# Ledger of designs, part 76: peptides against a protein of PDB entry 5K2M

Target 1, 273 residues: chain A of PDB entry 5K2M
Amino acid sequence: MRIGITYTVLRREEMAIKERAGEFGEVVMLHEDDLLFPGNYDLDVVIIRNVSHFKALYTARLFESEGIPTVNSSRLIFEAGDKLFATLRLAGKVPVPEWKAALSEGGALRVPDSLGYPLVSKPVFGSWGRLLAKVNDRDSLEAVLEHRKWMKNPLYGIHYFQEFVEKPGRDIRSYVIGGEFVGAIYRYSNHWITNTARGGKAEPCSDPEVEELSVKAWEAFGEGALAIDIFESEKGLLVNEVNPNMEFKNAARVTGADMAGKLVEYAVEVAKT

## One batch from the design tools (peptide; made by RFdiffusion4, then SolubleMPNN)

Design b2_p15_3_s2 (from b2_p15_3, 6 letters changed)
Fold by OpenDDE base, seed 4:
Order: sequence, then C-alpha cells, then structure tokens
Structure b2_p15_3_s2 (fold): chain B 273 residues (1-273), chain A 15 residues (1-15)
Amino acid sequence: as target 1 above (273 residues)
Amino acid sequence: DILEILEELAKADPL
C-alpha cells in the first residue's frame, strides 16, 4: 500500500494523517510544489489535504485522471465545497436553513421578499466565515451586492443567501467518514460566526440526534470524509454546510476520536475497491 | 458542465 498525502501546509492534521498512514503502508508526502501532471505516480490512493478548495479539487481530478483514487474524490470536493451545490444535495435529505440563490443583482434584491431580514450573504466558496455578511436591511444588501460586482472572481456574482439562524452561542461540527459517525463538538462563540479557527471554545457533543442527522447529511453525498456544520435552531437541528477539506485537530483533541486513523482506514478501503 | 464552471473560474483571480 502506497498512500499519497497532498498538502499546502504541514498542520497537526497532516502530521496525524501521516503518522497513521505509516501503519498501513508507505507514505508519500506531496507538497503542492512537488505536484506535476501528468506525473506517473505510483500510488494506491491519495489523501487530499491542500488548503485551497480549488487546488484540492484539481489535485484530486489530476490523480483520478491517472487512475489513482482520492480521498476526497474530485466529485465530492466539488459538490460539498460549493455552498450552493452542497445545499442542493442536503435540502433533499435533511433540514437546512431557508435559502435563496440569485444570479443577478436584480434577483438578489428580491431575496428579502422571501427570507426577510436579517439574512446571511455567503459566497458559494470560501472557509472560516470569509465574506459572510449579516444583512440587516436594504442598505446593507445594496452595499454587499455593490462590493460583489467589483470582485474579480465571477463566482462572487452567484448570490447565495440564508435566513439568519439565531443560535444558542454555539454551533455543532460533526465528522462522518465513509458513512461512519466519528464524533462531534460544540463550537462556542459570542459572535454569530462560530468558527473555532477564530478562537472559539470546543466541547464534546454527544447527541444521538446529531449523530443521525450527520449520517443523513453525509448520505446526501454518499462518499468520503465530511465535516458537517449543524445549527441548533428554534426549528430544531439544521445542517448549515459541509466541508470536504476538514480541520479536525480541535475535534480530535476534545473528543479523543481518531479522526486521522479513520480517514486513513477509509483511504485504504478506497484503494482496495 | 463542471468543465464550463472550471473554465470560468480559471478566468478569475486564483482562490
């Protein structure tokens, strides 16, 4: 078994994945600077840990073009890493926050007619709450839309909105790998954006409803390793988003779950199929 | 088509 691991930065996650992968076979660490295609790589599977969503997506697709399976697959990275495409998958299986998509400013200006205020403007791509806006009124909506016009990436012209969900000062992040629930954490924050990457406290979440919902959310995609962001709302649990390029150092530390081991085990299974 | 989306993305600033 030869296991590739692509990475941008050697984080605690990549170190843990490397260590666990070494128990199953030969590990080939592949920094982004080492990646050239076609490369004739002699690998049974590649674990994708590139920080950039697009670099991860293309890296996965490039290995797949050489007949090497990836964890996650380019399909999963594409569908789960886009908030709108992820919502389209999730909405058919699990409760999600009420959402609207518009393809023009004129369409986006009508979103409050359905969602009301406050609403959340999201880019379809991006992590760590980057370019999330709580839009409280018409003036704020107009400002967000105007700023998006001057952003060079055409994907910023895809206007994705959600209802603003009042949360109990926390959200839930769960982890499902190969259809198995691995663990969950509460992420505490006094800010409406609860990302632990911004200094939030993490605590274990042991809730059978979270476990069941997390598995159902994973089943909307049907493969790979996903982190799942769940809101505790007045309407019950809502699946907000998924992440096919999960950070898990805080979750692993807090829960004691072997996230890296489970990811490697799944990659080894994928290599054998 | 995913390829069409990717082609449009390639015209934008790298993400």
Scores: peptide ipSAE 0.019, ipTM 0.600, DockQ to the pose 0.300
Fold by OpenDDE base, seed 3:
Structure b2_p15_3_s2 (fold): chain B 273 residues (1-273), chain A 15 residues (1-15)
Amino acid sequence: as target 1 above (273 residues)
Amino acid sequence: DILEILEELAKADPL
């Protein structure tokens, strides 16, 4: 068994994945600078840990074009790593926040007629709550739309909105790998954007409803390793988004779950299929 | 360090 690991930055997660992969076979660490295609890669599977969504997507597809399976697959990265595409999968299986998408400013200006205020403007790509805006009124909506016109990437012209969900000063992040629930954490924050990357505390979440919902959310995609972001709302649990390239250092530390081991075990299973 | 990760992420153009 020869296991590739692609990476941008050697984080605690990539170190743990490398260590666990070494128990199953030979490990080949592949920095982004080492990647050139077409190549002669002698690998049974590749674990994709590139930080960029697009770099991860293209890296996965390039290995797949050479007959090497990836965890996650390019299909999963594409569908789960875009907030709108992920919402399209999730909305048929699990409760999600109310959402609207518009393809023009004139369309976006009508979103409040359906969602009301406050609403949340999201880019379809990005991490750590970058470019999230709580939009409380018409003037704020016009300002967000004006700023989007001057953003260079045309994907910022895809206007994705959600209802604003009132949360109890926390959200939930769960982990499902190969259809198995691995663990969950509460992420605490004094800000409406709850993210541990911004200095939030993490605590274990042991809730059977979270476990069941997390597995159902994974089943909307049907493969791979996903982190699942869940809101506790007045309407019950809502699946906000999924991440096919999750950080898990805080969750592993807090829950004691061997998330790196579970990811490697799944990659070894994928290599054998 | 989370700051070091954030700096590398900013350099890596995580878009």
Scores: peptide ipSAE 0.017, ipTM 0.580, DockQ to the pose 0.056; fails the geometry check
Fold by OpenDDE base, seed 1:
Structure b2_p15_3_s2 (fold): chain B 273 residues (1-273), chain A 15 residues (1-15)
Amino acid sequence: as target 1 above (273 residues)
Amino acid sequence: DILEILEELAKADPL
């Protein structure tokens, strides 16, 4: 068994994955600077840990074109890593926040007629709450739309909106790998963006409803390793988004779950199929 | 720190 691991930065997650992968076979660390295609890679599977969504997507697709399976697959990275495409999968299986998509400024200006205020503007791609905006009124909506016109990437012209969900000063992040629930955490924050990367406290979450909902959210995609972001709302639990390039250092530390081991075990299973 | 990772990434490629 030869296991590739692609990475941009050697984080705690990549170190843990490398260590656990070494128990199953030979480990080949592949920095982004090492990735040239087409190549003669002698690998049974590749674990994709590139930080950029697009670099991860293209890396996975390039290995797959050479007959090497990846965790996650390029298909999963594409569908789960885009907030709009992920919502389209999730909405058929689990409760999600109310959402609208608009493809023009004129369309976006009508979104409040359906969602009301406050609403949340999101890019379809991006991590750590970058370019998230709580839009309280018309003037704020116009400002967000004006700023998007000056952004160079045309994907910023895809306007994705959600209802603003009032949360109890926290959200939930769960982890499902190969259809198995691995664990969940609460992320506490005084800010409406509850990401632990912005100084949020993490605590264990042990809730059977979270476990059931997390597995159902994973089943909307039917493959791979996903982190799942869940909101506690007045309407009950809502699946906000999924992440096919999960950070788990805080969750592993807080829950004691072997998330790196579970990811490697799943990659070894994928290599045998 | 995620800010350190983002600063390192911003030096290399913002996307």
Scores: peptide ipSAE 0.013, ipTM 0.539, DockQ to the pose 0.086
Fold by OpenDDE base, seed 2:
Structure b2_p15_3_s2 (fold): chain B 273 residues (1-273), chain A 15 residues (1-15)
Amino acid sequence: as target 1 above (273 residues)
Amino acid sequence: DILEILEELAKADPL
């Protein structure tokens, strides 16, 4: 078996995936600079670890066009990596924060009539809480909408909003790979944006409700490896978003779960189908 | 189809 691993930066995750993949076969590390298509890649499966959502998406689709399966698939990366498309999959399967989408400024200005204030403006793409805005009032909404007009990427003109969820100074990140719950962590932050990349503490989360909800959230997509962001709200657990290109170094460290091994095992299964 | 969606997006405004 020949396992490709595409990457932008050799992180702790990519090192762990490489190490575990070496137990199953030959490992081919493919930096973004090594990728040229069409190519003659002799690979049974490719693990997609490109940092960019779009680079990951296109890389997956390019390998698939050559008959090489990817983890994750281009379909999953597309649907899970877009916050609106992910919400469309999750909605009706699991509890999600109340949301609205608008395709114009005039539509966006009516969002508070349904969601009220405070609300959260999100770009449909992006990571690490980038361009998340807590919108407390009309003036703040108008400012966010004005700034979006001047953003170069037209996808910033897709206006996605959620209710502001009051959180207990933390959120949950769970991991589901091939339909198996692998583990979960609490991410602590004094800021309304909870992210361990911003210096938040991580602790193990052992909650059967989180496990069940995480599996159901994964089933909304039905394939691959997902990190799932869950909020503890007054309404109960809410699935906020999913990530088809998960960071897991903190979760692996804190839980002791072999997330890299589970990802490789799943990739090996995909290669055999 | 993902490709159909991407084609529609590309036609609407180049990314």
Scores: peptide ipSAE 0.015, ipTM 0.583, DockQ to the pose 0.113

Design b2_p15_3_s3 (from b2_p15_3, 5 letters changed)
Fold by OpenDDE base, seed 2:
Structure b2_p15_3_s3 (fold): chain B 273 residues (1-273), chain A 15 residues (1-15)
Amino acid sequence: as target 1 above (273 residues)
Amino acid sequence: SIMEILRKLAEEDPL
């Protein structure tokens, strides 16, 4: 068994994955600078740990083109890593926040007619709550739309909105790998953005409803390793988003769950299929 | 942390 691990930055997660992968076979660490295609990669599976969504997506697809399976697959990275595409998958299986998508400013200006205020403007890509805007009124909506016109990436012209969900000063991040629930954490924040990458505290979450909902959310995609963001709302649990490039250092620390091991075990399973 | 800054920079949106 030869296990590749692609990475941009050697984080705690990549170190843990490397360590656990060493128990199953030979480990080949591949920095982004090492990746040239087409290549002659002697690998049975590649664990994708590139930080950039698009770099991860293209890296996965490039290995797949050479007959090497990846964890996650390029399909999963594509569908789960885009907030709108992920919502389309999730909405058919689990409760999600109310959402609207518009393809023009004129369409986006009508979103409040359906969602009301306050609403949340999200880019379809990106992490750590980057470019999230709580839109409280018409003037704020117009400002967000105006600024997006001048953003260089054309994907900023895809207008994705959610209802603003009132949360109890926290959200939930769960982890499902190969259809198995691995663990969950509460992420505490004094800000409406509860991401631990922005300084939130993590605590263990042991809730059977979270476990069941997390597995159902994973089943909307049907493969791979996902972190799942869940809101505790007045209308119950809502699956907000999923992440195919999961950070798990905080979750592993507070839960004691072997997330790196479970990811490697799944990659080894994928290599054998 | 420096590592969080590096991660954020590494995730810079492509053109």
Scores: peptide ipSAE 0.026, ipTM 0.632, DockQ to the pose 0.058
Fold by OpenDDE base, seed 1:
Structure b2_p15_3_s3 (fold): chain B 273 residues (1-273), chain A 15 residues (1-15)
Amino acid sequence: as target 1 above (273 residues)
Amino acid sequence: SIMEILRKLAEEDPL
């Protein structure tokens, strides 16, 4: 068994994955600077750990073009890593926050007619709550839309909105790998953006409803390793988004779950199919 | 911490 691991930065997650992969076979660490295609890679599977969503997507697709399976697959990275495409999968299977998509400023200005205020404006891509805006009124909506016009990436012209969900000063992040629930945490913050990357504290979450909902959310995609973000709302649990390239150092530390081991075990299973 | 945020922002590709 030869296991590739692609990476941008050697984080705690990549170190743990490398260590556990070494128990199953030879490990080949591949920095982004090493990734030239077409190549002659002698690998049974590749674990994708590139920081950039697009670099991860293209890396996965390039290995797949050479007959090497990836964890996650390029299909999963594409569908789960885009907030709008992920919502389209999730909405048919699990409760999600109310949402609207608009493809122009004129369309976006009509979103409050259906969702009201406050709104959350999201880019379809991006991590750690970057470019999230709480939109309380018309003036703030116009400001967000004006700023988007000056952004160079055409994907910023895809306007994705959610209802603002009032949360109990926390959200939930769960982890499902190969259809198995691995663990969950609460992320605490005094800010409406609860992401631990912005200084939120993590605590264990042991809730059977979270476990069941997390597995159902994973089943909307039907493969791979996903982190799942869940809101506790007045309407019950809502699946906000998923991440096909999850950070798990805080969750592993807090829960004691072997997330790196479960990821490697799944990659070894994928290599054998 | 602010240093952890700055580290992550430096590691993240905006695209």
Scores: peptide ipSAE 0.025, ipTM 0.608, DockQ to the pose 0.072; fails the geometry check
Fold by OpenDDE base, seed 3:
Structure b2_p15_3_s3 (fold): chain B 273 residues (1-273), chain A 15 residues (1-15)
Amino acid sequence: as target 1 above (273 residues)
Amino acid sequence: SIMEILRKLAEEDPL
């Protein structure tokens, strides 16, 4: 078996995936600079670890066009990596924060009539709480919308909003690979954005409700490897978002789970189907 | 550090 691994930066995750993949066959590391299409790649499967959402999406689709399966698939990256498209999948299967989408400033100005204040403005793409805004009032909403007009990417004209969820100074990140729950962590922060990439502490989460909800959230997509972000709210557990290009170094360290091994095992299964 | 976070945001999450 020949396993490709595409990457932008060789992180702890990519090193662990490479090491584990070497136990199953020949490993071919493919930096973004090594990728040219169409090409004659002799690979049974490709693990996609490109950092950019769009680079990951296009890389996956390009390998699929050569008849090589990818983990994750371009379909999964497309649907899970966009916050609005992910919400559309999740909302029919699991509890999610209340949300609205608007396609114009005039539409966005009516969102508080249904969601109220405070609300959260989110771009449909981007990680680590980039361009998240807590909007407490009309003046703040107008300011966010004004700034969006001057952002060059047309995707910033897709206005996605959620209710503001009061959290107990933490959130949950779980991991589901091939439909199997692998583990979960609490992410602590004194800020309303609890992401560990911004210096938050991680601790193990052992909760059967989190496990069940995480599997159901994965089933909304039905394939691949996902990190799942869950909020603890007054309404119970809410699935906030999913990530098809997960970081897991903190979760692997804290839980002791072999997330890299589970990802490689799933990729080997995909190669055999 | 905040600089490592900013570098990560710039280098490790390009759109």
Scores: peptide ipSAE 0.029, ipTM 0.601, DockQ to the pose 0.050
Fold by OpenDDE base, seed 4:
Structure b2_p15_3_s3 (fold): chain B 273 residues (1-273), chain A 15 residues (1-15)
Amino acid sequence: as target 1 above (273 residues)
Amino acid sequence: SIMEILRKLAEEDPL
């Protein structure tokens, strides 16, 4: 078994994945600067850990074009890593926050007619709550839309909005790998963006409803390793988003779950199929 | 170096 690991930055996650992969076979660390295609890669599977969504997506697709399976697959990265595409999958299986998509400024200006205020403006791509805006009024909406026009990436012209969900000062991040629930954490923050990357505390979440919902959310995609962000709302649990390029250092530390091992085990399974 | 990678990641929109 030869296991590739693509990476941008050697984080705690990549170190843990490398260590666990070494128990199953030969490990080949592949920095982004080392990746050239087409190439003669002698690998049974590649674990994709590129930080950029698009770099991860293209890296996965490039390995797949050479007959090398990836974890996650380019299909999963594409479907799950885009917030709108992920919402389209999730909405058919699990409760999600109310959402609207618009393809023009004129369309986006009508979103409050359906969602009301406050609403959340999201880019369809990106991590760590980047370019999330709580839009409280018309003036704020107009400002967000104007700024989006001047952003270089055309994907910023895809206007994705959610209802603003009042949360109890926390959200839930769960992890499902190969259809198995691995663990969940509460992420605490006094800010409406509860991302642990911004200094939030993490605590273990042991809730059977979270476990069931997390598995159902994963089943909307049907493969790979996903981190799932869940809101506790007055309407019950809502699946906000999924992440096909998960950070898990905090979750692994808090839960004691062997997320790196589970990811490697799944990659080894994928290599054998 | 990790610092150069982090700098590139800070300069490049990690899209």
Scores: peptide ipSAE 0.026, ipTM 0.586, DockQ to the pose 0.086

Design b2_p15_3_s4 (from b2_p15_3, 5 letters changed)
Fold by OpenDDE base, seed 3:
Formats: structure tokens, sequence, C-alpha cells
Structure b2_p15_3_s4 (fold): chain B 273 residues (1-273), chain A 15 residues (1-15)
């Protein structure tokens, strides 16, 4: 068994994955600078740990073109890593916050007629709550849309909106790998953006409803390793988003779950199929 | 934690 690991930066997660992968076979660390295609890679599977969504997507697809399976697959990265495409998968299987998509400013200006205020403007791509805006009124909506016009990436012209969900000063992040629930944490923040990547605290979450909902959310995609972001709302649990390029150091530390081991075990099973 | 946040923010193209 030869296991590739692609990476941008050697984080705690990549170190743990490398260590655990060494118990199953030979490990080949591949920095982004080492990746040239077409290539002659002698690998049975590749674990994708590139930080960029697009670099991860293209890296996965390039290895797949050489007949080498990846964790996650390019299909999963594509569908789960875009907030709108992920919402389209999730909405048919699990409760999600109310959402609207518009393809023009004129369409976006009509979103409050359906969602009301306050609403959340989200880019379809990006991490750590970057470019999330709580929009309380018409003037704020017009300002967000005006700023989006001057953003050069055409993906900023895809207007994704969600209802504003009142949360109890926390959200939930769960982890499902190969259809198995691995663990969950609460992420605490005094800000409406609760992401621990901005200095939030983490605590274990032991809730059977979270476990069941997390597995159902994973089943909407049907493969790979996902982190799942869940809101506690007045309407019950809502699946907000999924992440096919998960950080897990805080969750592993707080829960004691072997997330790196579970990811490697899944990659080894993918290599055998 | 702050150093990791700063590293993430310093990434040229994290998208």
Amino acid sequence: as target 1 above (273 residues)
Amino acid sequence: EILEILRKLAEEDPL
C-alpha cells in the first residue's frame, strides 16, 4: 500500500494523517510544488489536504485521470465545497436554513420578499466566515450588492442568501467519514459567526440527534470524509454547510476521537475497491 | 491559535 498525501501547509492534521498512514504502508508526502501532470505516480490512493478548494478539486481530478482514487474524490469536493451545490444536495435529505439564489442584482433585490430581514449574504466559496454579511435592511443589501459588482471573480456574481438563524452563542461541528459518525463539538463565540478558526472555544457534543442528522447529511453525498456545520435553532437542528477539506485538530483534542486514523482507514478501503 | 489565524489570513489564495 502506497498512500499519497497532498498538502499546502504541514498542519497538525497533516502530521497526524502522515503518522497514522505510516502504519498501513509507505507514505508519500506531496507538497503543491511537487505536483506536475500528467505524471507517473506509483500510488494506490491519495489523501487530498490542499488548503485551497480549487487546488484540492483540480488535484483530485488530476490524480483520478491517472487512475488513482482520491479522498476526497473530485466529485465530492465539487459538490460539497460550493455552498450552493451543497445546499442543493442537503435540502432534499435534511433540514436546512431557508435560502435563495439570484444570478443578478435585480434578482438579489427581490430576495427579501421571500426571506425577509435579517438575512445572510454568503459567497458560494470561501472559509472561516470570510465575506459573510448580516443584512438587516434594504440599504445594507444595496451596499453588499454594490461591493460585489467590483469584485473581479465572476463567482461573486452568484448571489447566495440564507435566513439569519438565531443561535445560542454556539454552533455544532460534526465529522462523518465513510458513513461513520466519528464525533462532534460545540463551537462557542459571542459573535454571530461562531467559527473556532476565529478564536472560538470548543467542547464535546454528545447528542444522539446530532449523530443521526450528521449521518443523514453525509448520505446526501454518499461518499468521503465531511465536516458538517449544524445550527441549533428555534425550528430545531439545521444543517448549514459541509466541508470536504476539514480541519479537525480542535475536535480531536476535545473529543479524543482518532479522526486521522478514521480518515486513513477509509482511504485504505477506497484503495482496495 | 492566533499564529494559525494569522497564517491562514496570510495565505495568498486560500480559495
Scores: peptide ipSAE 0.026, ipTM 0.617, DockQ to the pose 0.097; fails the geometry check
Fold by OpenDDE base, seed 1:
Structure b2_p15_3_s4 (fold): chain B 273 residues (1-273), chain A 15 residues (1-15)
Amino acid sequence: as target 1 above (273 residues)
Amino acid sequence: EILEILRKLAEEDPL
């Protein structure tokens, strides 16, 4: 068994994955600077840990073009890593926040007619709550849309909105790998953005409803390793988003769950298929 | 908090 691990930065997650992969076979660490294609790689599977969504997507697709399976697959990275495409999968299986997508400023200006205020503006890509805006009124909506016109990436012209969900000062992040629930945490914050990357504290979450909902959310995609972000709302649990390139250092530390081991075990199963 | 955010932003691809 030869296991590749692609990475941008050697984080705690990549170190743990490397260590656990070493128990199953030879480990080949592949920094982004080492990735040239076609490359004649001799690998049974590749674990994708590139920080960039797009670099992860293209890396996975490039290995797949050489007949090497990846965890996650390029299909999963594409569908789960885009907030709009992920919503399209999730909405047919699990409760999600009310959402609208618009492809023009004129369309976006009509979103409040259905969602009301406050609403949340999101880019379809990006991590750690970057470029999230709580839009309280028309003036704020116009300002967000004006700023988007001057952003260079055409994907910022895809306007994705959600209802603003009132949360109990926390959200939930769960982890499902190969269809198995591995663990969950609460992320606490005094800000409406509850992401731990912005100073949020993590605590264990042990809730059977969270476990069931997390597995159902994973089944909307049907493969791979996903982190699942869940809101506790007045309407009940809502699946906000999924992440096919999950950070798990805080979850592993707080829950004691072997996230890295479960990821490697799944990658070994994929390699044998 | 700010330093961790700045670190993450520096590690991410600009696209």
Scores: peptide ipSAE 0.023, ipTM 0.609, DockQ to the pose 0.052
Fold by OpenDDE base, seed 2:
Structure b2_p15_3_s4 (fold): chain B 273 residues (1-273), chain A 15 residues (1-15)
Amino acid sequence: as target 1 above (273 residues)
Amino acid sequence: EILEILRKLAEEDPL
């Protein structure tokens, strides 16, 4: 068994994955600078840990073109890493925040007629609450839409909105790998954007409803390793988003779950299939 | 952590 690990930066996650992968076979660390295609990679599976969503997507697809399976697959990265595409998968399986998508400014200006205010404007891509806007009124909506026109990436012209969900000063991040629930944490924040990367406290979440919902959310995609962001709302649990490039340092630390091991085990299973 | 976030933000920006 030869296990590739692609990475941009050696984080605690990549170090843990490397360490655990060493128990299953030979580990080949592949920095982004090492990746040239077409290549002659002698690997049975590649664990994709590139930081960039698009780099991860293309890296996965490039290895797949060489006949090497990846964790996650390019399909999963594509569908789960786009907030709108992920919502399309999730909405048929689990409760999600009310959402609207518009393909024009004129369409976007009508979103409040359905969602009301406050609403949340999201880019379809991006992490750590980047370019999230709480839109409280028409003036704020117009400002967000105006700013989007000047963003260079045409994907910023895809207008994705959610209802604003009032959260109890926290959200939940769960982890499902190969359909197995691995663990969950609460992420505390005094800000409406709850992300541990922004200095939020993490605590273990032991809720059977979270576990069940997390597995169902994973089943909407049907493969790979996902981090799942869940809101505690007045309507109950809502699956906000999924992440096919899961960060688990805080969750592993807080829960004691062997997320790196579970990821490697799944990659080894994928390699054998 | 902040430096990692900043690096990530730079790498995830497809611009």
Scores: peptide ipSAE 0.026, ipTM 0.621, DockQ to the pose 0.061
Fold by OpenDDE base, seed 5:
Structure b2_p15_3_s4 (fold): chain B 273 residues (1-273), chain A 15 residues (1-15)
Amino acid sequence: as target 1 above (273 residues)
Amino acid sequence: EILEILRKLAEEDPL
């Protein structure tokens, strides 16, 4: 077994994955600077840990073009890494926050007619709550739309909105790998953006409803390793988003779950199929 | 934590 690991930055997660992968076979660390395609890679599977969503997507697809399976697959990275495409998968399987998508400024201006205020403007891509806006009124909506019009990336012209979900000062991050629930944490924050990357306390989450919902959310995609963001709302649990390039250092520390081991085990299973 | 965020934000090419 030869296991590739692609990476941009050697984080705690990549170190843990490397360590666990060494128990199953030879480990080949592949920095982004080392990757040239087409290549002659002698690998049974590649674990994709590139920080950039697009670099991860293209790296996965390039290895797949050489007959080497990846974890995650380029399909999963594509569908789960886009908030709108992820919502389209999730909405048919699990409760999600009410959402609207618009493809123009004129369309976006009509979103409050259905969602009301406050609403949340999201880019379809991006990590750590970047470019999330709580939009409280018409003037704020117009400002967000105006700013997006001047952004260079055309994907900022894809307008994705959710209802504002009032949360109990926390959200849930769960992890599902190969269809197995691995663990979950509460992420505490006094800010409406509860992402632990922005600070806050993490605590173990032991809730059978979270476990069941997390597995169902994973089943909407049907493969790979996903981190799942869940909101506790007045309407019950809502699946907000998924991440196919998960950070898990805090969750592994808090839960004691061997998330790196589970990811490697799944990659080894993928290599054998 | 803020420094880790800033470092991560600087390391993520938004493309």
Scores: peptide ipSAE 0.025, ipTM 0.616, DockQ to the pose 0.052; fails the geometry check

